# Peptides against a protein of PDB entry 5TUV: the designs that were tried, part 66

Target 1, 107 residues: chain A of PDB entry 5TUV
Amino acid sequence: KEVIDRLRYLKAEIEDLELKERELDQQKLWLQQSIKNVMDDSINNRFSYVTHEDICNCFNGDTLLAIQAPSGTQLEVPIPEMGQNGQKKYQINLKSHSGPIHVLLIN
Target 2, 107 residues: chain B of PDB entry 5TUV
Amino acid sequence: AQECQNLEVERQRRLERIKQKQSQLQELILQQIAFKNLVQRNRHAEQQASRPPPPNSVIHLPFIIVNTSKKTVIDCSISNDKFEYLFNFDNTFEIHDDIEVLKRMGM

## One batch from the design tools (peptide; made by RFdiffusion4, then SolubleMPNN)

Design b2_p15_2_s2 (from b2_p15_2, 7 letters changed)
Fold by OpenDDE base, seed 3:
Structure b2_p15_2_s2 (fold): chain B 107 residues (1-107), chain C 107 residues (1-107), chain A 15 residues (1-15)
Amino acid sequence: as target 1 above (107 residues)
Amino acid sequence: as target 2 above (107 residues)
Amino acid sequence: SGFIFKVQDPSVVVK
């Protein structure tokens, strides 16, 4: 029956797709580790920075804050609450556990 | 048949997940390339200048860029150890990670 | 990025 054949085909294809998905997952893990190794290298780390000019070239017309923090720093943007005068509170909460946070005003 | 339809839906779902994972993998590759290019640029620049840039003139990875209107009022509360920051904005803002910045820089 | 994001404000765009 055509339906039966279609079912068999679909099941087989799904199995193949599952294998492909697992392959991609492994590749992702490998690449993530590779990136980590590259970034953690002492020489690379020494030169892993951008300049004010770099940032200004990427953005224009607005106020720009650059926030540098150690890897693993938690950044939270809560749901705005009503503050005094009926104004919503827009917030960024930062928490670092590995070192100080540095903030630069670009413009 | 209902079973056939169910499998076709699952097949399509898996195909979409695979597509997304492939895209994510490509993004990771681009991130690594961008980082390497950044390091190379900075190494070359410092060699030409025969000195490192001033410490407060650069933004070390990892970092984020907060973009908001020039009219936005920004308040910041900082812990003594500078491990915790609370930013208050009177208007909306955008957050850009270092990966996006590197992309915009053409790295 | 090296940051761990928890964005709950729908008005904020994270890129």
Scores: peptide ipSAE 0.576, ipTM 0.904, DockQ to the pose 0.798
Fold by OpenDDE base, seed 4:
Structure b2_p15_2_s2 (fold): chain B 107 residues (1-107), chain C 107 residues (1-107), chain A 15 residues (1-15)
Amino acid sequence: as target 1 above (107 residues)
Amino acid sequence: as target 2 above (107 residues)
Amino acid sequence: SGFIFKVQDPSVVVK
């Protein structure tokens, strides 16, 4: 009877957890759409920026490149290959389909 | 007993998945809040200054930050339409999302 | 971000 009772309990709990998971999935979808709407708003878009000072305050001691590009821009970092001089080639490939890419050197 | 153990494993699996989804949802919420706070900050700042910041002084979303050593040599090739960029580094680098930057900014 | 990442270099950390 103890085993049977435990089985009943576990089955009921799993069912409840399944419902909870579906709820979270729906909430995620809703929030993702909400974020998109907020970011696409014309007023919000106008003020959706950070300053050089903001970036400098976040990072210290290194060379910083700020790359601004349209949403959907593809960024690829291939496996490094050996160059002609024996130097590994570390690369970033950027491809935008909807607008130009803007690069700023920070620091 | 074996069935009970199987269900307990399943229960734990679901609990872990729910925990992950809850965490992801919380991150999305924080992202939205951070963005709204950024917009609010910038709107207020521009109102106080009675003008927008200089175009080259800000980095508009979406953006990424590439972080590398000051000793790293960076070469850049740009397409005619500026839709494609190829960066070559002679050493490793890090990439930071705008979301992470906003977090570091305390937004 | 609005970027679509394809990172194959294990030495590069994306945050």
Scores: peptide ipSAE 0.573, ipTM 0.904, DockQ to the pose 0.779
Fold by OpenDDE base, seed 1:
Structure b2_p15_2_s2 (fold): chain B 107 residues (1-107), chain C 107 residues (1-107), chain A 15 residues (1-15)
Amino acid sequence: as target 1 above (107 residues)
Amino acid sequence: as target 2 above (107 residues)
Amino acid sequence: SGFIFKVQDPSVVVK
């Protein structure tokens, strides 16, 4: 009796959780589209930037490179390999297909 | 009893997924808020200055910040169209996306 | 982020 009741309860709860999960999935899709629309707006795009001061306030004591690139730009960091001089090579490979990449030295 | 146990495991799995999805939604909301705050700040600042910032003084989204030691030697190779970049470092580095930077800025 | 990351170096932290 108790086992049967527990089974019925669990099945009902799982069904409710399935509905909740689907609701969250839809909310995520809506929010992602909303963010895209906001960022693609011409006025918002005009003002979507940070300053050197902003970056300097976030970081200190190190060399900082700011890399601006079009959305969809591919960034690859391969496993370090030994160079011809015996030094490990730490690399960043950037590839854009839609526009130029811009680099600023902050510090 | 075994069936109850199986359903309880499934129930717990779904609860954890729901928790993760709720957290992801919260992060997306914060991203949108941060972006809107950034836009508002910049609009207000440019209104007060009565001019846009100099082109080389700002970093437009999307961007990343590469952080490395001041002793790190950095070499850069650029394609003719600036669509491809190869950075070589003689030491390790950190990469920070624009989302994290906005968080650090308190947006 | 608008970037697509492929990080294979475990010493590099991407935040």
Scores: peptide ipSAE 0.565, ipTM 0.904, DockQ to the pose 0.777
Fold by OpenDDE base, seed 2:
Structure b2_p15_2_s2 (fold): chain B 107 residues (1-107), chain C 107 residues (1-107), chain A 15 residues (1-15)
Amino acid sequence: as target 1 above (107 residues)
Amino acid sequence: as target 2 above (107 residues)
Amino acid sequence: SGFIFKVQDPSVVVK
């Protein structure tokens, strides 16, 4: 009957979709490894930077902090709490394990 | 039948997930291209200038950009080894990843 | 990104 045929069709399609999803997952892993290899290359690493001009061209009208840190650096933004003056505390906590953090005021 | 409905829901869920993964994969491809273009640009620029840029004039990857109002007061506490930073803001802020910056640069 | 983000403040937008 129609219901049985629909069930068979859906099961077959879901199987095909499962294969497609696994293919995409593998492609993602491969690409991520490729990106890592490219970025870790010594020559590419030497030239992996942007300028102050680049940043200024992307942003305007605000105070801009550029924070450079080693890969794996943890950035935490806690829930704001009320301060002593009744002012909410907005914070960024940075923690690096592999090297120093560098901060530049751009604008 | 209930089984048919369940499979149709599952089918739709998988289709949406695959669509999302395809989009994410495309973003990774664009990230790799952007990075390669950045490296090429910088290599060419340094060749033309016959020197590297001043150390404090560039921001090395990985980095983030924090932007906030010019009226925002920012306080910073730094550990001795510069491995830990605590930023305090009296107002809200935005965080931009280096990937998003490269996109804005047109890389 | 090389950063590991833990954002609990809903007012902060990470792009």
Scores: peptide ipSAE 0.569, ipTM 0.903, DockQ to the pose 0.801

Design b2_p15_2_s3 (from b2_p15_2, 8 letters changed)
Fold by OpenDDE base, seed 5:
Structure b2_p15_2_s3 (fold): chain B 107 residues (1-107), chain C 107 residues (1-107), chain A 15 residues (1-15)
Amino acid sequence: as target 1 above (107 residues)
Amino acid sequence: as target 2 above (107 residues)
Amino acid sequence: SGFVYKVKDPSLVVK
């Protein structure tokens, strides 16, 4: 009977957890949509940028590439493989579907 | 007993997922706040300057920052459709998304 | 992020 009671308790708890998880999933969905709506707003979109100074303040001592691309742009970093000269190839592949990709070198 | 053990494992799995989802939700909230703060900052800055920033001085969202050693040789090739980019590096690099940049900016 | 990531080796990319 102790086992039976434990089973009942666990099943009830799991049911409650399922409800909680669904609630969180719904909240995430709505929040993601909210973010999208805010970013797509014409006024917000006009001001959705950072400056070169902002980037330089965030990073130092490195070569910095700023890559601007439309939402949905695919970014792929393959596993480095040996090249013809025996060195590993480090690559970034970008594929945009809705607009040009802009690359800026920031010193 | 075996059934109890199975349910306890399931309960623990769900608890961990819920914890992860709660964390992800919090991150999304912070992202939205950061974006709104960015917009407000830029609007205020442009109002003070009475003009928009120069076109080449800003990076519009969405963007990524690629940072690598100043010694790294970077090669970039563009596909025929002009929407596909291939970056080749002779050394490792780091990729930072716009969300992380906003965090570093204190937005 | 607006980008769709496909990173095969996360050790090469530090976000």
Scores: peptide ipSAE 0.444, ipTM 0.897, DockQ to the pose 0.846; fails the geometry check
Fold by OpenDDE base, seed 3:
Structure b2_p15_2_s3 (fold): chain B 107 residues (1-107), chain C 107 residues (1-107), chain A 15 residues (1-15)
Amino acid sequence: as target 1 above (107 residues)
Amino acid sequence: as target 2 above (107 residues)
Amino acid sequence: SGFVYKVKDPSLVVK
């Protein structure tokens, strides 16, 4: 019947969509590797920086901290919890494994 | 039938995932372009200046920008191995990736 | 980014 035909059609379409999704996954992996290669290039790495001016132009009227760390550095932001004095604690936890972390106060 | 409805729901979910993956792929492309533009800008700038920028005047990738109120008190604790950092804020903050910064810079 | 994020409060991170 029509229902059976619809089922067959839907199953076939879903199969096609699965193929498309896998294609996109492969493209993502390829592009990620490409980006990695470009960024890891010695010349590109030498010039992979922004200036204080660049940052100031992007943000207005706040305290800005720039935190530079090696690739792979773990960044954790826990759920704010109530402190002993009734103040919520807001935290950033950083853990690097391959080099030092650098902190710059922009303004 | 119920089976037909279930497959239609699944099809729709897959279509949405594909759309999201397509968007993510485009973002990766833009990231690569932005990075290449950044490198090109910096190379040209250093060529014109005939010198690299001072080491503490630039922020190397990867980095994050922490944005908070000027009234926010920020404390930083460093582990013994100096690879672990704990930032404490007495108020809320925002974290911005280098990717977003490059976007805001128009790269 | 090069950071590995483990953010429990997504509202604090803007990407």
Scores: peptide ipSAE 0.450, ipTM 0.897, DockQ to the pose 0.947; fails the geometry check
Fold by OpenDDE base, seed 2:
Structure b2_p15_2_s3 (fold): chain B 107 residues (1-107), chain C 107 residues (1-107), chain A 15 residues (1-15)
Amino acid sequence: as target 1 above (107 residues)
Amino acid sequence: as target 2 above (107 residues)
Amino acid sequence: SGFVYKVKDPSLVVK
């Protein structure tokens, strides 16, 4: 009786939650496409940059490298391995397929 | 009942997923806003200066920031096609997305 | 992110 009513309630709620989750998934998809469209706009693309000052204001005290590459560039950080001299190898591997990679030393 | 408990667990799991998706959606919205603010800032700045910034003075999106100790030795190898980069560090490093940078900039 | 990440050891890199 009470348990049956609770079960019925829970099943109905779960169904509603499924609908809500699908709605959120769709919203995410549309928003991602919207962001892409905004960023790909010619005018927006022209002004889609930051300055050295911007970066310096965000970080202090360390060496800063800025790496600009086309969207879709693959970034790999392998597990550090011991080199021939016994030093751990900390690496970043970048692979671009659609354009050049630019590296700037900020400080 | 066991069935009731199982459904309650499922309900709670779905509620948590929905909450996470809502948060992720909000972050995407903020990213879009930040980008639009960046574009607006740069457009205004260039209007005031009556010229675009020097080409090597800005970092175009998408980009990443790599920060490491001032003592870290960095070596960079470039492939023949210039589409592959290998960075070697003798110490650990941090990678920050352009999205995070925009957040730190207050965009 | 515009980059496709392949970080084999997430503890190695602080994002």
Scores: peptide ipSAE 0.437, ipTM 0.895, DockQ to the pose 0.783
Fold by OpenDDE base, seed 4:
Structure b2_p15_2_s3 (fold): chain B 107 residues (1-107), chain C 107 residues (1-107), chain A 15 residues (1-15)
Amino acid sequence: as target 1 above (107 residues)
Amino acid sequence: as target 2 above (107 residues)
Amino acid sequence: SGFVYKVKDPSLVVK
């Protein structure tokens, strides 16, 4: 029967898709670990930087702040709320647990 | 049959998840490539210059770029240990990850 | 990114 055949086909395909999804999950985990290892390498870490020129070439016409912080630094942006003078409060909260935060004004 | 229709819906759902995971995996791959290219660029540049760049001229990973209008007033409060920062803006801003910056740089 | 984000307004963060 056509319906039975279709059901069989769909079930088989779904099973294959499930296997594929698990494969992708494993690949993601592997790649994430690989990225971490590459970035944590002493030599790579030494050269893991961009220049002011690099940043300026990426952005134009605005004030640019570069904020460098240790991995794991918490960044919080609350919902803007009205201040005392009726001005909305736009905020960035940063908290590092492993080292100081550095801020550079690019332009 | 209703069962067939249900399985077709499930199949489509799984296909969409797989597509999303494939996209995410590709993004991670590109991130790793971009980082490696950045390191390679910097290593080569320093070899050619026979010296590292000035400390204040580079931004080490990880970092973020805050972009706001030149008219925006920015106030910054810093903890004693420089582990906590509070930025106040009188207008909207944008935050860009180092990953996006590397993309814009063509890495 | 090495940052841990807690953004209430995702439109302010471009990734």
Scores: peptide ipSAE 0.443, ipTM 0.898, DockQ to the pose 0.908; fails the geometry check

Design b2_p15_2_s4 (from b2_p15_2, 7 letters changed)
Fold by OpenDDE base, seed 2:
Formats: structure tokens, sequence, C-alpha cells
Structure b2_p15_2_s4 (fold): chain B 107 residues (1-107), chain C 107 residues (1-107), chain A 15 residues (1-15)
């Protein structure tokens, strides 16, 4: 039956796709670990920075805040609530657990 | 048959997931390359300058860039230990992670 | 990103 043949084909293909997906998952895991290792290297860590010029070249005409914080720092942007003056409150809440947060005004 | 249709839907779903995972993997590769290029650039720059940049002139990873209109009023509340920050904006803002910045820098 | 994002404001673009 044509349907039976199609079913067999589809099942076989899905099995192959499952293998491919697992392969990609593994590759992602390895690459993530590789990136972590590279970034955690003492020498690389020393040079893992951008300059004011770098940021200014990427953004023009706006107020730019650079916020540096330890990995794992939580950034929360709540739903804007109405303030006492009827103005919506746009907020960023930052919470670090492993070190201080540094803020730079770029322009 | 209904079973064929179900498997075809599953097949297509898996294909899309694989495509997405392939794209994500490519992004991770680019991240690693960008980071390595950044480190090399900075090492070379410091060598040529014969000194490291001033501490407050650079933004160390990980960081985010918050950009908003120059008209936006920004207020900041900081904890004593600088582990918690509360930013208040009177208007909307955008957040850019360090990965995007490195991309914009052409790293 | 090294940050853990919890953006509930749909008007904020995170790139």
Amino acid sequence: as target 1 above (107 residues)
Amino acid sequence: as target 2 above (107 residues)
Amino acid sequence: SGFVFNVKDPSVLVK
C-alpha cells in the first residue's frame, strides 16, 4: 500500500532527524563550553573589554549607558506602572550576587 | 491516512527545530570568533600603546548597553554594596547585549 | 549574554 510505504519512509526520516537534532544539541553544548573556557581564560579575561569609542561607533544620537556586571546578574524590566504623576514608570532592576555593578555614561 | 498526516507534521516540526538549532549554532560560532578577535585587537592595542587603558575608559564583559532618547530623564538608585541598581526612565529604552555590540563593531 | 533577562515590558526591545 502506498500509505504503508509513506509511513515507513516518514518514520525512518524522523528517526534520522532525531539523530541529527541530538547531534546539534551536543555540538551546541560543546561550543558553549568552549566559549566559556575561552572567556574564563585569565589572559582573555584581561582583554575582554570594549572602549567608549567602540560603543559610540555602534550607536549615535542617543543617551548610552554601559552597564557592566558579573555573569549571572539578573536584569528585570517590569511592566510599566502608572506613577503618582500619571506617568508610566519605565524601570530596569539589576541584581548581582557575585560582585558590584558598574555603570558608565557614554554620551 | 491520519497517521501519515501526523508524521508529516512532526517531520516538518523537527526540520524547523533543526534549522533553528543550526542557526543558533552558527551564532555561537560567531560569538566565539568575535570574542577572540576582540581580545586580539585589545592585546595589540595595548602593546602599541605600551600601557593598558584607564580603568574607567573601558567596559568589561559581560555588559549591556541601554540606549534611550537624549530627552529621557534617567534616575538611578544604588545599594550600598553596589549589588543592586534601580534605573527609572521617563520614556522607553532599548537594551543591547555585548554580543550584539561586538557584531556591530565588526568583530 | 552574561545577564539573566526578565523583561516583562513589551515596549522594551532587547537585542
Scores: peptide ipSAE 0.602, ipTM 0.905, DockQ to the pose 0.799
Fold by OpenDDE base, seed 3:
Structure b2_p15_2_s4 (fold): chain B 107 residues (1-107), chain C 107 residues (1-107), chain A 15 residues (1-15)
Amino acid sequence: as target 1 above (107 residues)
Amino acid sequence: as target 2 above (107 residues)
Amino acid sequence: SGFVFNVKDPSVLVK
């Protein structure tokens, strides 16, 4: 009897949780579209940038590369292969389909 | 009962997913806020300066920051149209997206 | 982000 009651309770709770999860999914989709609309706005796009100073303030002590590319650019980091001298080769592969890629050395 | 245990496991799994989705939703909200703040900052700055910044002095979204040791040797191969890039590093590196950078900037 | 990431190298930290 106690087990049966627990089962009923759990089933009901799981159903409620499923509804909550669907609600969150819808909210996510809505917000993602909202963000896209804001970023795609011509005025916002014009001012959607950071400065070298901004980057330098966020990082210190290392070599910094800034890579700007169109939305949708593919970035791949393959598993390192062994080089000729036995050194692993660490790589970043970039592929853009909608515009050129720009690279800046920050420091 | 085994059925009760199974449902409890499922309940816990759903609760964790909901928690994760709530967190992701909050992150999206913060992203939108950060972007709006960035745009506002830049608009105000350009108004004060009465001119836009030089083209090569800013990094337009979307972008990533790659940081590595100062000792790391970086080689870059670029396609003719600049749509494809291959970076080679002799050591490990870190990649930071623009969202993280905006967070670090306090946007 | 606007990038589509496919990071297979476990030694690379992506944030």
Scores: peptide ipSAE 0.610, ipTM 0.905, DockQ to the pose 0.796
Fold by OpenDDE base, seed 4:
Structure b2_p15_2_s4 (fold): chain B 107 residues (1-107), chain C 107 residues (1-107), chain A 15 residues (1-15)
Amino acid sequence: as target 1 above (107 residues)
Amino acid sequence: as target 2 above (107 residues)
Amino acid sequence: SGFVFNVKDPSVLVK
């Protein structure tokens, strides 16, 4: 009797959780589209930038490269491998399909 | 009893997944808010200055920040159309996306 | 992020 009641409870709860998960999935999709729309807005796009000061305030003591590229730009970081001189090669590969890439040295 | 335990495991799995999705959704919300705050800040700043910032003084979204030691030697190979970049580092580096930067900025 | 990341060494990227 107690086991049966527990089973009923668990099944009902799992069903409710399934509905909740679907709700969250829909909300995520909606929000992702909303973000895209907001960022693609002409006015917002005009003001979608940070300053050198902003970056400097976020990072300290290191060499900083700022890389701006069009949306969809592919960034690849391969596994470091040994070079001919015995030094590991650390690399970043960038590929844009819709526009040029811009690089700035911040610090 | 065994069925009850199986359902309890399933319930817990779903609860954890929902928790993760809720967290991801919250992050998306914060991203949108951060972006809107950035745009608002920049619009207000330009209104006060009555001019846009110099083009080379800002970093437009989307962007990434690469930070490495000041001792790191960086080599960059650029394609003719500037659509492809190859960065070579003689040491480790870190990559930070614009979302993280906005978070660090307190947007 | 507008970038499409393919990082083989995930320790390099901070999100």
Scores: peptide ipSAE 0.604, ipTM 0.906, DockQ to the pose 0.925
Fold by OpenDDE base, seed 1:
Structure b2_p15_2_s4 (fold): chain B 107 residues (1-107), chain C 107 residues (1-107), chain A 15 residues (1-15)
Amino acid sequence: as target 1 above (107 residues)
Amino acid sequence: as target 2 above (107 residues)
Amino acid sequence: SGFVFNVKDPSVLVK
């Protein structure tokens, strides 16, 4: 009896958890679409930027490169390989398909 | 019973997934709030200045920040259309996305 | 992020 009751309880709880998980999945989809709409708004897009001061306040003491690129730009960091001069090559490869990439030296 | 144990494992698995999804949802909410705060800040700043910022003084979203030592030598190769970039570093570096930067800014 | 990351270098910290 106790085992049967426990089984019934667990099955009912799992069913409730399934409903909760589906609810969260739906909420995530709605929020993702909301964020996209907000960022794609013309007025918001006009003001969607940070300043040099903003970046300098976040980082100290190092060289900072700011790289602006269109959404969907691909960034690749390969495993370092030995160069022809015997030095390890640390690389960033950027590829945009929709617009130019802009680079600023901040510090 | 073995069946009870199997359902207990499934229950726990679902609870963990729900917890993770709740956390991810909260992060998305914070991202949207941060973006809205950024836009509002910039709108007010430009209203006070009665002009937009100089074009080379701001970094538009989406962007990344590359952080490396002041001693790091950086070489950059650019395609003619500026759609493809190759950065070479003689040492390691860090990459920070715009979402993290907004967090550091306190948005 | 608006970027699509493919980072294979484990020494690079991506945040």
Scores: peptide ipSAE 0.600, ipTM 0.905, DockQ to the pose 0.783

